Peptides against a protein of PDB entry 3C2G. Designs and how they scored, part 81

Target 1, 209 residues: chain A of PDB entry 3C2G
Amino acid sequence: IRTFDLLGLLLHDSDAIDGFVRSDGVGAITTVVQYPNNDLIRAGCKLLLQVSDAKALAKTPLENILPFLLRLIEIHPDDEVIYSGTGFLSNVVAHKQHVKDIAIRSNAIFLLHTIISKYPRLDELTDAPKRNRVCEIICNCLRTLNNFLMMWIPTPNGETKTAGPNEKQQVCKFIEIDILKKLMSCLSCEGMDTPGLLELRSTILRSFI

## One batch from the design tools (peptide; made by RFdiffusion4, then SolubleMPNN)

Design b2_p18_5_s3 (from b2_p18_5, 7 letters changed)
Fold by OpenDDE base, seed 3:
Structure b2_p18_5_s3 (fold): chain B 209 residues (1-209), chain A 18 residues (1-18)
Amino acid sequence: as target 1 above (209 residues)
Amino acid sequence: MKEEIEKLLEEMFEEEAK
């Protein structure tokens, strides 16, 4: 725990973060969080989030790391773990087709739906810190979903990947009325990524219409 | 289904404008 806190304090700039990632720091964290210690898992996932936008990650193989993280999020009901993990996921899939493919094969779409489905509507949460954290988690899920949907939107000059029947069926769950109502409830949250929601709206329309 | 999805999405973003 103290070691991760110290590492977090040392990783202040992009060069330090890139250096950590190039030294297989992500793999090291993944090894450490395999131990059944909740505080260690929280600290490790937080550190993963801190390095999740590093340029050096483009050269890091995520074939083993990403499925492990998705499983960790699935089995831990801890909001801090879910926040950090979904944040990591949203950042690493951005602009990386091969990483998106790994995530999708690892049932990321279904997991994101499960996460959103398990949380109550934000207007039902009276505790402001809890509400804000849940809002951030949902925003991370939506950003990731947007990145997935973008793969299947036809471009005027390009061969578009077609979603498989299973993937398409999983994505269709996000347009269920109950899910949409939960997404609407996020608009009342002060920390809501409104531009991200607008982008997702546009992406959904282009994907399903 | 398409028109229904469009309507639901429009309703989501009209609530934000308030």
Scores: peptide ipSAE 0.026, ipTM 0.465, DockQ to the pose 0.050
Fold by OpenDDE base, seed 2:
Structure b2_p18_5_s3 (fold): chain B 209 residues (1-209), chain A 18 residues (1-18)
Amino acid sequence: as target 1 above (209 residues)
Amino acid sequence: MKEEIEKLLEEMFEEEAK
């Protein structure tokens, strides 16, 4: 635990972060968090989030790491683990088609829907720190979804991937009224990525309309 | 369905903007 906290304090420079990732730091974290200690799991996932936008991740094989993380998020009802894990996911899939494919085949779309669905409406949360954390989790999930949907929108050159029938069915769950309400409720939270949420709204319209 | 989704999204946006 203390080691991860110390590492997190030292990894504030992009070169240090890239160095950590190149040294298989992500693999090391995923090995350590297999120990059934909630504090260790929280600290490890937080560190993963801190390095999740590293350029060196483009050279890191995620075929084993990403399914493990998705399973970890699935089985741990801990908001801090879910926050860090969904944040990691949203960052690592950005601009990386192969990582998106790994996530999708690892049932990420369904998991994201499950995560959003399990939380109450934000207006039902009276505790401000809890409400903000839940909002951040939902936003991480929705940002990841946006990255997936964008794959299936034609590019200016006319190239596009086509969603498989299973993928299409899974993403259609995100136009459920309860999911859309949670998307919109995030716009009422201060300090949120409002432009990103509006982008997702636009992406949904382009994908389903 | 498509028009309904568009309408719903617009209405929800207007509600949150109040």
Scores: peptide ipSAE 0.025, ipTM 0.456, DockQ to the pose 0.087
Fold by OpenDDE base, seed 5:
Formats: C-alpha cells, structure tokens, sequence
Structure b2_p18_5_s3 (fold): chain B 209 residues (1-209), chain A 18 residues (1-18)
C-alpha cells in the first residue's frame, strides 16, 4: 500500500511515468494485485490508471496484463477498482489496434455490458459522490466501446475490419433500450463528456445502420 | 431493425437535449 502511494507521488510527469513503464512497472503492479488484499488492489488499480496514457505502453506487451485486469474488474464489486480498471482499459486501447484486439479477445465487450448493467440509472442515485463515480465508470465503458466500434467503420480508403459474429452478438447488447437509457443518463451529470455521448451515438449509427 | 434503432437513438437524444 505505502509503496504504491509513494510511487503515485513520484509519477507526476510523463517522463517519470514512461520510465516506470519501460522498467516493467505495469507488470510489477499486476503481480502485486494478485494478492487478495482489497487495499492493495485499489491502490494498484489506481496506479495503473495513472500510467494508462503513457507513450511507453505502445511497446509494452499487454497479452498477459489485459486478461488479468479484465478478470479482476469482473470479480470485484468495488467501484474504485472498477473505475480505475475501466479507466485504464479506455486509455490503453486508444489509438492502438493491437491492444483493442487483445481486449476484445479477452471478452472486454461483454464485460463492459455487464458493468453498465450492474449500475442503476444515474437519476436514481441520490448520493452525489456515488452518482459521480458511477457516471465516470459508465463514461469509461462508453469511451472503450466507441474505440471498439470505430474499428469496424470504413476508412476513406475503403479499408475496414469486419466484426466477427461473436463481436456482433456482444455489441448488439449495447443497443438494448435499458443499456441505452443508462448511457444517456450520463448527460445529466455535471462535467461529463456530452460530446463523447454524441460521438458514440454517431458511431453506433454508423456501425449498425 | 436499422430504422428502429435510428429512431430510438434520435428520440433519446432529443429528449435529453430539452
């Protein structure tokens, strides 16, 4: 715990973060969070979130890391773990096709659906801190989903990756009315990415229509 | 299905924009 807190204080700039990642810092964190200690898991996932946008991650093998993290998020009911883990996922898949492929093969689409399905609509949450955290989680899931869907939209050169039958089946769950209502409820939260919701709407239409 | 999804999404975004 104290070690992760200290590391978090030292990792305050991009060069320090890149140095940590190049030194297999992500692998080190994933080793530590395998221990059944909730405080360590929270601290480790938070540190993963802090380094999740590091440039050095483009050169880091994530084949063993992503499946482990996805499983960790799946089995933990802890909003802080889910927040940090979905935040990590959303950042590491951004602009990295190979990482998107690893995540999808590791059942990320279904997991995102499960996470969104777990939470009530944001308008049903009266506690502001809880509502804000849930909104952040849903937004992380939304951003990740958008990144996946974008792979299957034709590029100007006519090249497109086609979603496989399994991916199509998993993505179809996000157009269920109850899921869409939960995604839309994020618009009622202060400081949330309304442009991101509109982007997802556009991406859904382009993917299914 | 396509037209139904489009309609649903339009209705939802119009409701939230009010």
Amino acid sequence: as target 1 above (209 residues)
Amino acid sequence: MKEEIEKLLEEMFEEEAK
Scores: peptide ipSAE 0.024, ipTM 0.475, DockQ to the pose 0.089
Fold by OpenDDE base, seed 1:
Structure b2_p18_5_s3 (fold): chain B 209 residues (1-209), chain A 18 residues (1-18)
Amino acid sequence: as target 1 above (209 residues)
Amino acid sequence: MKEEIEKLLEEMFEEEAK
């Protein structure tokens, strides 16, 4: 725990973060957080989030790391773990087709739906810090979904990847009215990824309408 | 269902404009 906090303080610049990632720092974190300690898992996932935009991750094999992280998010009801984990996921899939493919094969789409579904509507949350954290989690899920959907939208040159039937079915769950209402409720939260929500709206229209 | 989705998406944008 303390080690992760100290590492977080030291990893304050992009070069240090890249150095950590190149030294298999992500693998080291995933090894340590296998110990069933909630505080350790929280600290480790937070550190993962801190390094999730590192350039060095483009050269890091994620075939074992992503499934492990997705499993952690699945089995832990902890909002802080889910926040950090979904934040990590949303960042690492950005502009990386191979990472998106790993995530999808690891049932990420269904997991994202499950995460959104488990939380109440934001208007039902009276605790402002909790409401904001839940909103951030939902936004992380939506940003990740947007990145997946974009793969299946035709490009100007007419090229497009086709979603498989299973992926299509899983994605269709996100257009359920209850899910969409939760998405709308995120717009009421200050400091949220409003641009990301706007982009998702556009992506949904192009994908389903 | 499509009409309902369109309506919800429109409502989202109206809320963002506030």
Scores: peptide ipSAE 0.022, ipTM 0.449, DockQ to the pose 0.094; fails the geometry check

Design b2_p18_5_s4 (from b2_p18_5, 9 letters changed)
Fold by OpenDDE base, seed 3:
Structure b2_p18_5_s4 (fold): chain B 209 residues (1-209), chain A 18 residues (1-18)
Amino acid sequence: as target 1 above (209 residues)
Amino acid sequence: KEKEIEELLKKMFEEAAK
């Protein structure tokens, strides 16, 4: 744990972060967090989030790393782990078609739905730190989902991939009444991308129904 | 700095293996 804290302090600039990623630091973290230690898992996922926007990740093979992380956040229902993991996911899939494909094949859409489904409406949370963390998690999920949806939106100048029937069905679950109520409860949350949430809903209704 | 990172990674693995 102390070592992770020290690493976090050293990885404060983009060059250091890129150097860490080029040295297979992400693979190293994913190996370490396989040990059944909750504090270690939290610290490792926090460090993953810290390096998740590194340019060097574009050249890093993620075929084994990403499915492992998705499984980790599925089986470890810790808000800090989920926050860090969904944050990593949202950043790593951004502008990377091949990474989006890996995530989707690893049931990421269903996982995002599961995560949102497990949390109550924000208006039911009276503890401000908890409410804020849940809001951040939902935002990470929605940002990730938006990144996926963009692959299937027709552009005037090009052929887009079509979502498979399973992916389409999983996307449609985000407009179920109970899910929509939870998402709408985020509209009043400070820092929430309200326009983005409304656009997401519109996109699902227009393109996937 | 890279050398320090490598040393810390090594220590991380050693600590995790305990």
Scores: peptide ipSAE 0.168, ipTM 0.786, DockQ to the pose 0.013
Fold by OpenDDE base, seed 4:
Structure b2_p18_5_s4 (fold): chain B 209 residues (1-209), chain A 18 residues (1-18)
Amino acid sequence: as target 1 above (209 residues)
Amino acid sequence: KEKEIEELLKKMFEEAAK
């Protein structure tokens, strides 16, 4: 835990973060969080989130890292772990097609639906810190989904990838009324990027047209 | 910073193994 705190202090600029990633720091964290210590897992996932937008991740093999993280999020009922993990996922898949493919093959779409489904609606949460955390988690999931869906939207050049039948089926679950209500509730959350959430909504709807 | 990061990574593994 102390080491994670110290690393967090050092990794405050992009060059330091890239240096950490080039030194296989992400792989190191994923190895460490395999130990059954909740505090360690929380600290590790928080650090992953902190470095999740590193440019050096584009050159980092994630074939072993992403499946592990997805499994970790799946089995840990900890909001802080889920927040950090979904945040990492959202950032790491951005602008990286090969990373999106790894995540999708690792059942990420289904996992995102599962995560959103397990949380109550925001209007049912009276505790503001809890409500905000849940909102952030849902937003992370939806942003990740948006990154996936954008692959299957035709470009002006007429080129597009096609989602497989399994992916299509999993995406269809996001038009469930419960999921849509949770998305809409996030729009009313203070401090949220409303234009961004509207984009997510638009992308989801366009994927079914 | 890079040297310090490498040292902290080593310590991370050592601490986790305890």
Scores: peptide ipSAE 0.209, ipTM 0.815, DockQ to the pose 0.013
Fold by OpenDDE base, seed 5:
Structure b2_p18_5_s4 (fold): chain B 209 residues (1-209), chain A 18 residues (1-18)
Amino acid sequence: as target 1 above (209 residues)
Amino acid sequence: KEKEIEELLKKMFEEAAK
């Protein structure tokens, strides 16, 4: 844990972060978080989040790393792990079509739905720190989902893939009434990207129904 | 297990400190 803290202090600039990633630092973290130590898992996932926007990740093979992280998030109920993991996911898939494909093949869309489904409505959370953390997690999930949806929206200058029937079905789950109620509860959250949330909803209704 | 973790973290630190 102390080493993670020290690493965190060194990995604030982009060059240091890229150096860490090129040295298979992400693979090393994923190895460490396989040990049954909750504090270590938290620290490792936090460090993953810290390096998740590294340019060097575009050249890093994620075929083994990403499915493992998704599984970790699926089975671990810890808000800090979920926060860090969904944050990593949202950043690592950004601007990387091949990484989006890996995530989708690894059932990421369903996982995002599952995560949102497990949390209560934000208006039911009286503890401000807890509410804020849950809000951030939901934001990470929605940002990730939006990144996936962008692959299937036609652009004037590019060929777009069509979502498969399974992906379309999983996307449609986000407009179920219980999910919508939870998403609506986010509109009052401080720091929530309300326009982004509304845009996401509109995109699903327009393009996937 | 603890020793393995420590060695791995040490390696990570050394690589990050380059």
Scores: peptide ipSAE 0.083, ipTM 0.714, DockQ to the pose 0.013
Fold by OpenDDE base, seed 1:
Structure b2_p18_5_s4 (fold): chain B 209 residues (1-209), chain A 18 residues (1-18)
Amino acid sequence: as target 1 above (209 residues)
Amino acid sequence: KEKEIEELLKKMFEEAAK
């Protein structure tokens, strides 16, 4: 844990972060978080989030790393781990088609739905820190989903990839009544990325209607 | 910084293995 704190202090600038990633720091963290230590897992995922926007990640093989992280998020009930993990996912798939493909093949769309489904409506959370954390998690999930859907939006300048039937079915789960009620509760939450929610809605409509 | 990062990565593995 001390080492993670020290790394966090060193990785404040983009060059240091890129250096960490080039040194297989992400792979190192994913190895470390396999140990059954919740504090270690939390610290490791926090560090992953910190380096998740690194340019060097575009050149990093993520075929083994990303499926592992998705599995970790799936099985770990800790909000801090889920927050960090979904934040990492959201950032790492941004502007990287090959990473989006890895995530989708690893059932990321279904996982995002599962995560959102596990949390109560924000209006049912009286504790402000908890409510804010849940809000951030849901935002991370929705931003990630939006990034996936944008791959399937027709563009004037060429053939777009079409979502498969399984992906379409998984996306349709996000418009279930219980999920919609939860998303609506997010719109009333202070600090929520309302523009992001509206963008997702627009993206869904453009992708499937 | 790179050498320091490598050293810290090594320490991470050592700490995790305990």
Scores: peptide ipSAE 0.215, ipTM 0.821, DockQ to the pose 0.013

Design b2_p18_6_s1 (from b2_p18_6, 8 letters changed)
Fold by OpenDDE base, seed 5:
Structure b2_p18_6_s1 (fold): chain B 209 residues (1-209), chain A 18 residues (1-18)
Amino acid sequence: as target 1 above (209 residues)
Amino acid sequence: SSLLQKALEEFLEQLKEE
């Protein structure tokens, strides 16, 4: 735990972060968080979030790392772990088609649905810190989903992949009435990325209608 | 699908009301 905290203090500049990633730092963290220690898992996931936008990640194999992390956030009912994990996911899939493919194969779409489903509507949360954290988690999920859906939008300059029937089925879960009500509740939340939600709506319409 | 279209239309309508 102390090591992760110290590393976090040193990894504030992009060069240091890239150096850490090139030295298999992400793999090292993933190894450490396999131990059943909640504090260690929290600290490790937080550090993963901190390095999740590193340029060096584009050259890092994530085939073993990403499925493990997705499983971790699936089974660990901790808001801080889920926040860090979904933040990591949203950042690592951004602008990286191969990483999106790994995530989707690892059941990421279903996981995003599960995460949103487990939380109450934001307007039902009276504790502001809790509400804000849940809002951030949902925003991470929505950003990630948007990034996935963009893969299937036709572009004038290239052949677009088509979502398979399984992917379409999983995406359709997000239009269930209970999920939609939860998503609508985000619009009233302070600090909510309303533009992001509207972007997701637009992306869904372009992808499936 | 027609079901997806209907659900999205309903969702869009709800968003306009807020």
Scores: peptide ipSAE 0.025, ipTM 0.505, DockQ to the pose 0.042
Fold by OpenDDE base, seed 1:
Structure b2_p18_6_s1 (fold): chain B 209 residues (1-209), chain A 18 residues (1-18)
Amino acid sequence: as target 1 above (209 residues)
Amino acid sequence: SSLLQKALEEFLEQLKEE
């Protein structure tokens, strides 16, 4: 735990972060967080989030790492783990088609649905720190979903990847009425990432309408 | 499906107002 904290302090610039990633730092973290220690898992996931924007990740094979992380998020009820994990996911899929494909094959879209379904409406949360954390988690989920959906938007050149039947099913689960109602409740909450919601709106319109 | 479509439309309309 302390090692992760100290390492996080040392990884204060992009070069250091890239160096860590090139040295299989992400793999090392994923190995360590397999131990049944909640504090360790939290610290490790937080460190993953810190390095999630690293340029070196584009050259890092994530075929084993992403499924593991997704499973970790799935089985842990810890908001801090979910926050860090969804943040990592959102960042690593950005602008990387191969990473998006790995995540989607690992049922990431449905997982995002599950995560959002887990939390109450934001307007029902009276504890401000909790509400803020939940807002951030939902934002991470929406940003990730947006990145997935953008893959299937037709380009001016007429070239578009089409979502397969499994992907379509996962997307349909995400936009179920109960989820939509929950998302609607987010718009009335202070601190919610309204720009993220608007971006998702735009993507939905382009994808389905 | 009709209910989902309606919910989606309502959601999108709300987003438009923000």
Scores: peptide ipSAE 0.030, ipTM 0.530, DockQ to the pose 0.048
Fold by OpenDDE base, seed 4:
Structure b2_p18_6_s1 (fold): chain B 209 residues (1-209), chain A 18 residues (1-18)
Amino acid sequence: as target 1 above (209 residues)
Amino acid sequence: SSLLQKALEEFLEQLKEE
């Protein structure tokens, strides 16, 4: 835990972060968070989030890392772990088709649905810190989902992949009435990326047409 | 970068001890 804190303090610029990643720092964190210690898991996931936009991640074999992280998020009810993990996920899949494929094969779409489903509507949360954290988690999930769906949207200049039947079924879960109501409740939340949410809505609609 | 490398090395060493 102390080591993660120290590492976090040293990772202040992009070069340091890239250096950490090139030194298999992500793999090291993944190894550490295998231990059943909640504080260690929190610290490790926080550090993962901190390095999640590193350019050096493009050369990192995430096939060995991402499935583990997804499983970790799935089994941990900890908001801080989920926040960091979904933040990591959203950043690493951005602009990386290969990473999107790994995440999807690892049932990421279903996981995103599960995460959103477990939280109450934001308007039902009276505690501001809790509400804000949940809002951030949902934003991470939505951004990730949007990144997945966008790769299946036909572009004028290129052939896009088609979603498999399993992926399509998983995406269909997001149009359930309870999920939609929850997503709509986010529009009134302070700090919510409303344009991003509207973009996702548009992407979802286009995915079903 | 040198401090980061040292911290990483120490971290990895600690992992071996566990």
Scores: peptide ipSAE 0.022, ipTM 0.550, DockQ to the pose 0.014
Fold by OpenDDE base, seed 2:
Structure b2_p18_6_s1 (fold): chain B 209 residues (1-209), chain A 18 residues (1-18)
Amino acid sequence: as target 1 above (209 residues)
Amino acid sequence: SSLLQKALEEFLEQLKEE
């Protein structure tokens, strides 16, 4: 735990972060968070989030790491772990088609559905810190989903991949009435900075209309 | 489902208005 805290303090610049990632730092964290220690898991996932936008991740094989993280998020009820994990996911899939493919094959779309499904509507949360954390989690999920959907939007300048039948089914499962109601509740919340929700709105409009 | 389709349509309409 102390080591992760120290690393978090040292990894504040892009070069240090890239160096850490090139040295298989993500793999090391993933190994450590396999220990049944909640504080260690929280610290490790937070560190993952801190390095999640590193350029060096483009050269890091995530075939074993990403499925593990997704499973960790699935089984761990901790909001901080979910926040960090979904934040990591949203950043690592950005502009990386191969990472998106790994995530989708690892049932990420359905996991995002599950995560959003377990939380109450934001308007039902009276505790501001809790509401803010849940909002961030939902935004992370929505940004991730947006990144997936963008792969299947026809662009004038390029051939877009068509979603496979399984992917379409997962997306359809995501867009359930209860989920949509929760998303609507996010839009109705005043003072929310929900760029992910707005981006998803645009993507949905382009994808389904 | 018909319910899902209606919910989606309503959601999309709301998104257009906002």
Scores: peptide ipSAE 0.029, ipTM 0.535, DockQ to the pose 0.045

Design b2_p18_6_s2 (from b2_p18_6, 6 letters changed)
Fold by OpenDDE base, seed 1:
Structure b2_p18_6_s2 (fold): chain B 209 residues (1-209), chain A 18 residues (1-18)
Amino acid sequence: as target 1 above (209 residues)
Amino acid sequence: SEELQKALEEFLKQLEEE
């Protein structure tokens, strides 16, 4: 735990972060968070979030790391773990088709649905810190979903990847009525990533209409 | 299916009003 905190304090610039990632720092964290210690898992996932936008991740194989992280998020009810993990996911899939494919094959779309389904409507949360965390988690999920859906939007060149039947089914579950009601509740949340919601609107319109 | 479509349309409409 203290080691992760110290590392977080030392990783102040992009070069240091890239150095950590090139030294298999992500793999090292993944190994450490396999221990059944919630504090260690929280600290490790937070550190993952801190390095999740590193340029060096583009050259890092994520075939083993990403499925593990997705499973970790799935089994842990901890909001801090979910926040950090979904933040990591959102950042690593951005502009990386191969990472998106790994995530989708690892049932990421359905996981995002599960995460959102776990939480009540934001307007039902009276504790502001809790509400803000849940809001951030939902924003991470929406950003990630948008990144996935964008792969299947027709390009001006007429070339588009088509979602497979499984992906279509997962997307349909994501936009089920109960999820939509929860997303609607986000509009009243002061801390909501409104740009993210607007992007989701655009993506849904382009994908389904 | 129709209920889902209406909910989606309503959600999208609300987003347009923001």
Scores: peptide ipSAE 0.037, ipTM 0.596, DockQ to the pose 0.049
Fold by OpenDDE base, seed 2:
Structure b2_p18_6_s2 (fold): chain B 209 residues (1-209), chain A 18 residues (1-18)
Amino acid sequence: as target 1 above (209 residues)
Amino acid sequence: SEELQKALEEFLKQLEEE
């Protein structure tokens, strides 16, 4: 735990972060968080979030790491783990089709649905810190979903992948009435990523209409 | 479903107002 905290303090420079990632730092964290200690898991996932936008991750194999993280998020009801894990996921899938494919094969879309389904509407949360954390989690989920959907939107310069039947089903499950109601509750939340929601709206329109 | 469509339309409308 202390090691991860110290590392988090030191990894504020992009070069240091890249160095850590190149040294299999992500693999090291995922090994350590297998220990059944909630504080260790929280600290490890937070550190993962801190390095999740590192350029060196483009060269890091995530085939074993990402499914493990997704499972960790699935089994831990801890908001801090979910926040860090979904934040990591949203960052690592950005602009990386291969990573998106790994995540999707690991049922990430369904997991995102499950996560959002777990939380109440934001307007039902009276505790501001809790509400803000849930809002951030939802934003991470939406950003990730948007990144997935973007793969299936025709671009002028590229061959568009077609979503398979399983992916389509998972997407449809994500965009359910209860989920949409929860997403609507985000509009009233201070600090909500309104641009991200608008982007998702645009993506939905382009994908389904 | 009609309910889903209505919810989607409402969601999209609210997002447009933001």
Scores: peptide ipSAE 0.034, ipTM 0.600, DockQ to the pose 0.048
Fold by OpenDDE base, seed 5:
Structure b2_p18_6_s2 (fold): chain B 209 residues (1-209), chain A 18 residues (1-18)
Amino acid sequence: as target 1 above (209 residues)
Amino acid sequence: SEELQKALEEFLKQLEEE
């Protein structure tokens, strides 16, 4: 725990973060968070979030790391773990088709559905810190989902990756009426990424209509 | 699917009401 906190203080610039990632820092964190210690898991996931936008991640094999993190998020009800984990997921899939494929094969779309389903409507949360954290989690989920769906949008040159039957099934689970109602309840919430939600709407329409 | 179509129609309707 203390080691992760100290590392977090040192990893304040992009070069330091890239150096850490090149030294298999992500693998090291993943090894440590396998121990059943909630404080350690929180600290490790927070550190993962801090390095999640590192350029060096493009050369880091995530085939073993990402499925583990997704499972960790699935089994832990901890908002801080979910926040850090969904933030990591959102950043690592950005602009990286290979990583998107790993995440999707690891049931990430369904996981995003599960995460959103577990939280109440944002307008029902009266505690501002809790509401803000849940809002951030939902934003991370929506951004991630949008990045997945963009893979299946036809390009002008006719090159389109098509969603497989499993992906379609997971997307159908996500786009349920109850989930959509929850997402709509976010539009009026302070701090919500409304532009991001509207972008997701556009992407859904382009992908499935 | 019919379910997806219905969900999308409802989603669009809700967004128009905001």
Scores: peptide ipSAE 0.035, ipTM 0.615, DockQ to the pose 0.041
Fold by OpenDDE base, seed 4:
Structure b2_p18_6_s2 (fold): chain B 209 residues (1-209), chain A 18 residues (1-18)
Amino acid sequence: as target 1 above (209 residues)
Amino acid sequence: SEELQKALEEFLKQLEEE
């Protein structure tokens, strides 16, 4: 735990972060957080989030790391773990088709739905810190979902990847009324990524309308 | 369903207004 905290303090610049990632730091974290210690898992996931936008991740094989993290998020009820994990997921899939494919194959779409479904509407959360954290989690999920959906939108050249039937079914769950109501509740959240929601709206329109 | 369509339309409308 202290080691991760210290590492977090040392990894303040892009070069240091890249150096850590190049030294298989992500793999090291994921190995350590396999130990059933909630504090360690929380600290490790936070560190993962911190390095999740590193340029060096483009050269890091995530085939073993990402499925593990997704499973960790799935089974761990801790908001901090979910926040960090979904943040990591959102960042690592950005602009990386290969990583998106790994995530999707690892049931990420369904997981995102499960996460959103787990939390109440934001307007039902009276505790501001909790509400803000949940809002951030939902934002991470929606940003990730948007990144997935964008793969299946035709490009000007007419090329598009087609979503599989399972992916389509999982995506359709996000337009269910209960989910939509939860998403609407995000609009009133002070910490909401409104631009991200607007982007998702655009993507949904292009995907379903 | 009509309910789903309505919910979607309302959601999209709200997002447009923000």
Scores: peptide ipSAE 0.036, ipTM 0.595, DockQ to the pose 0.050

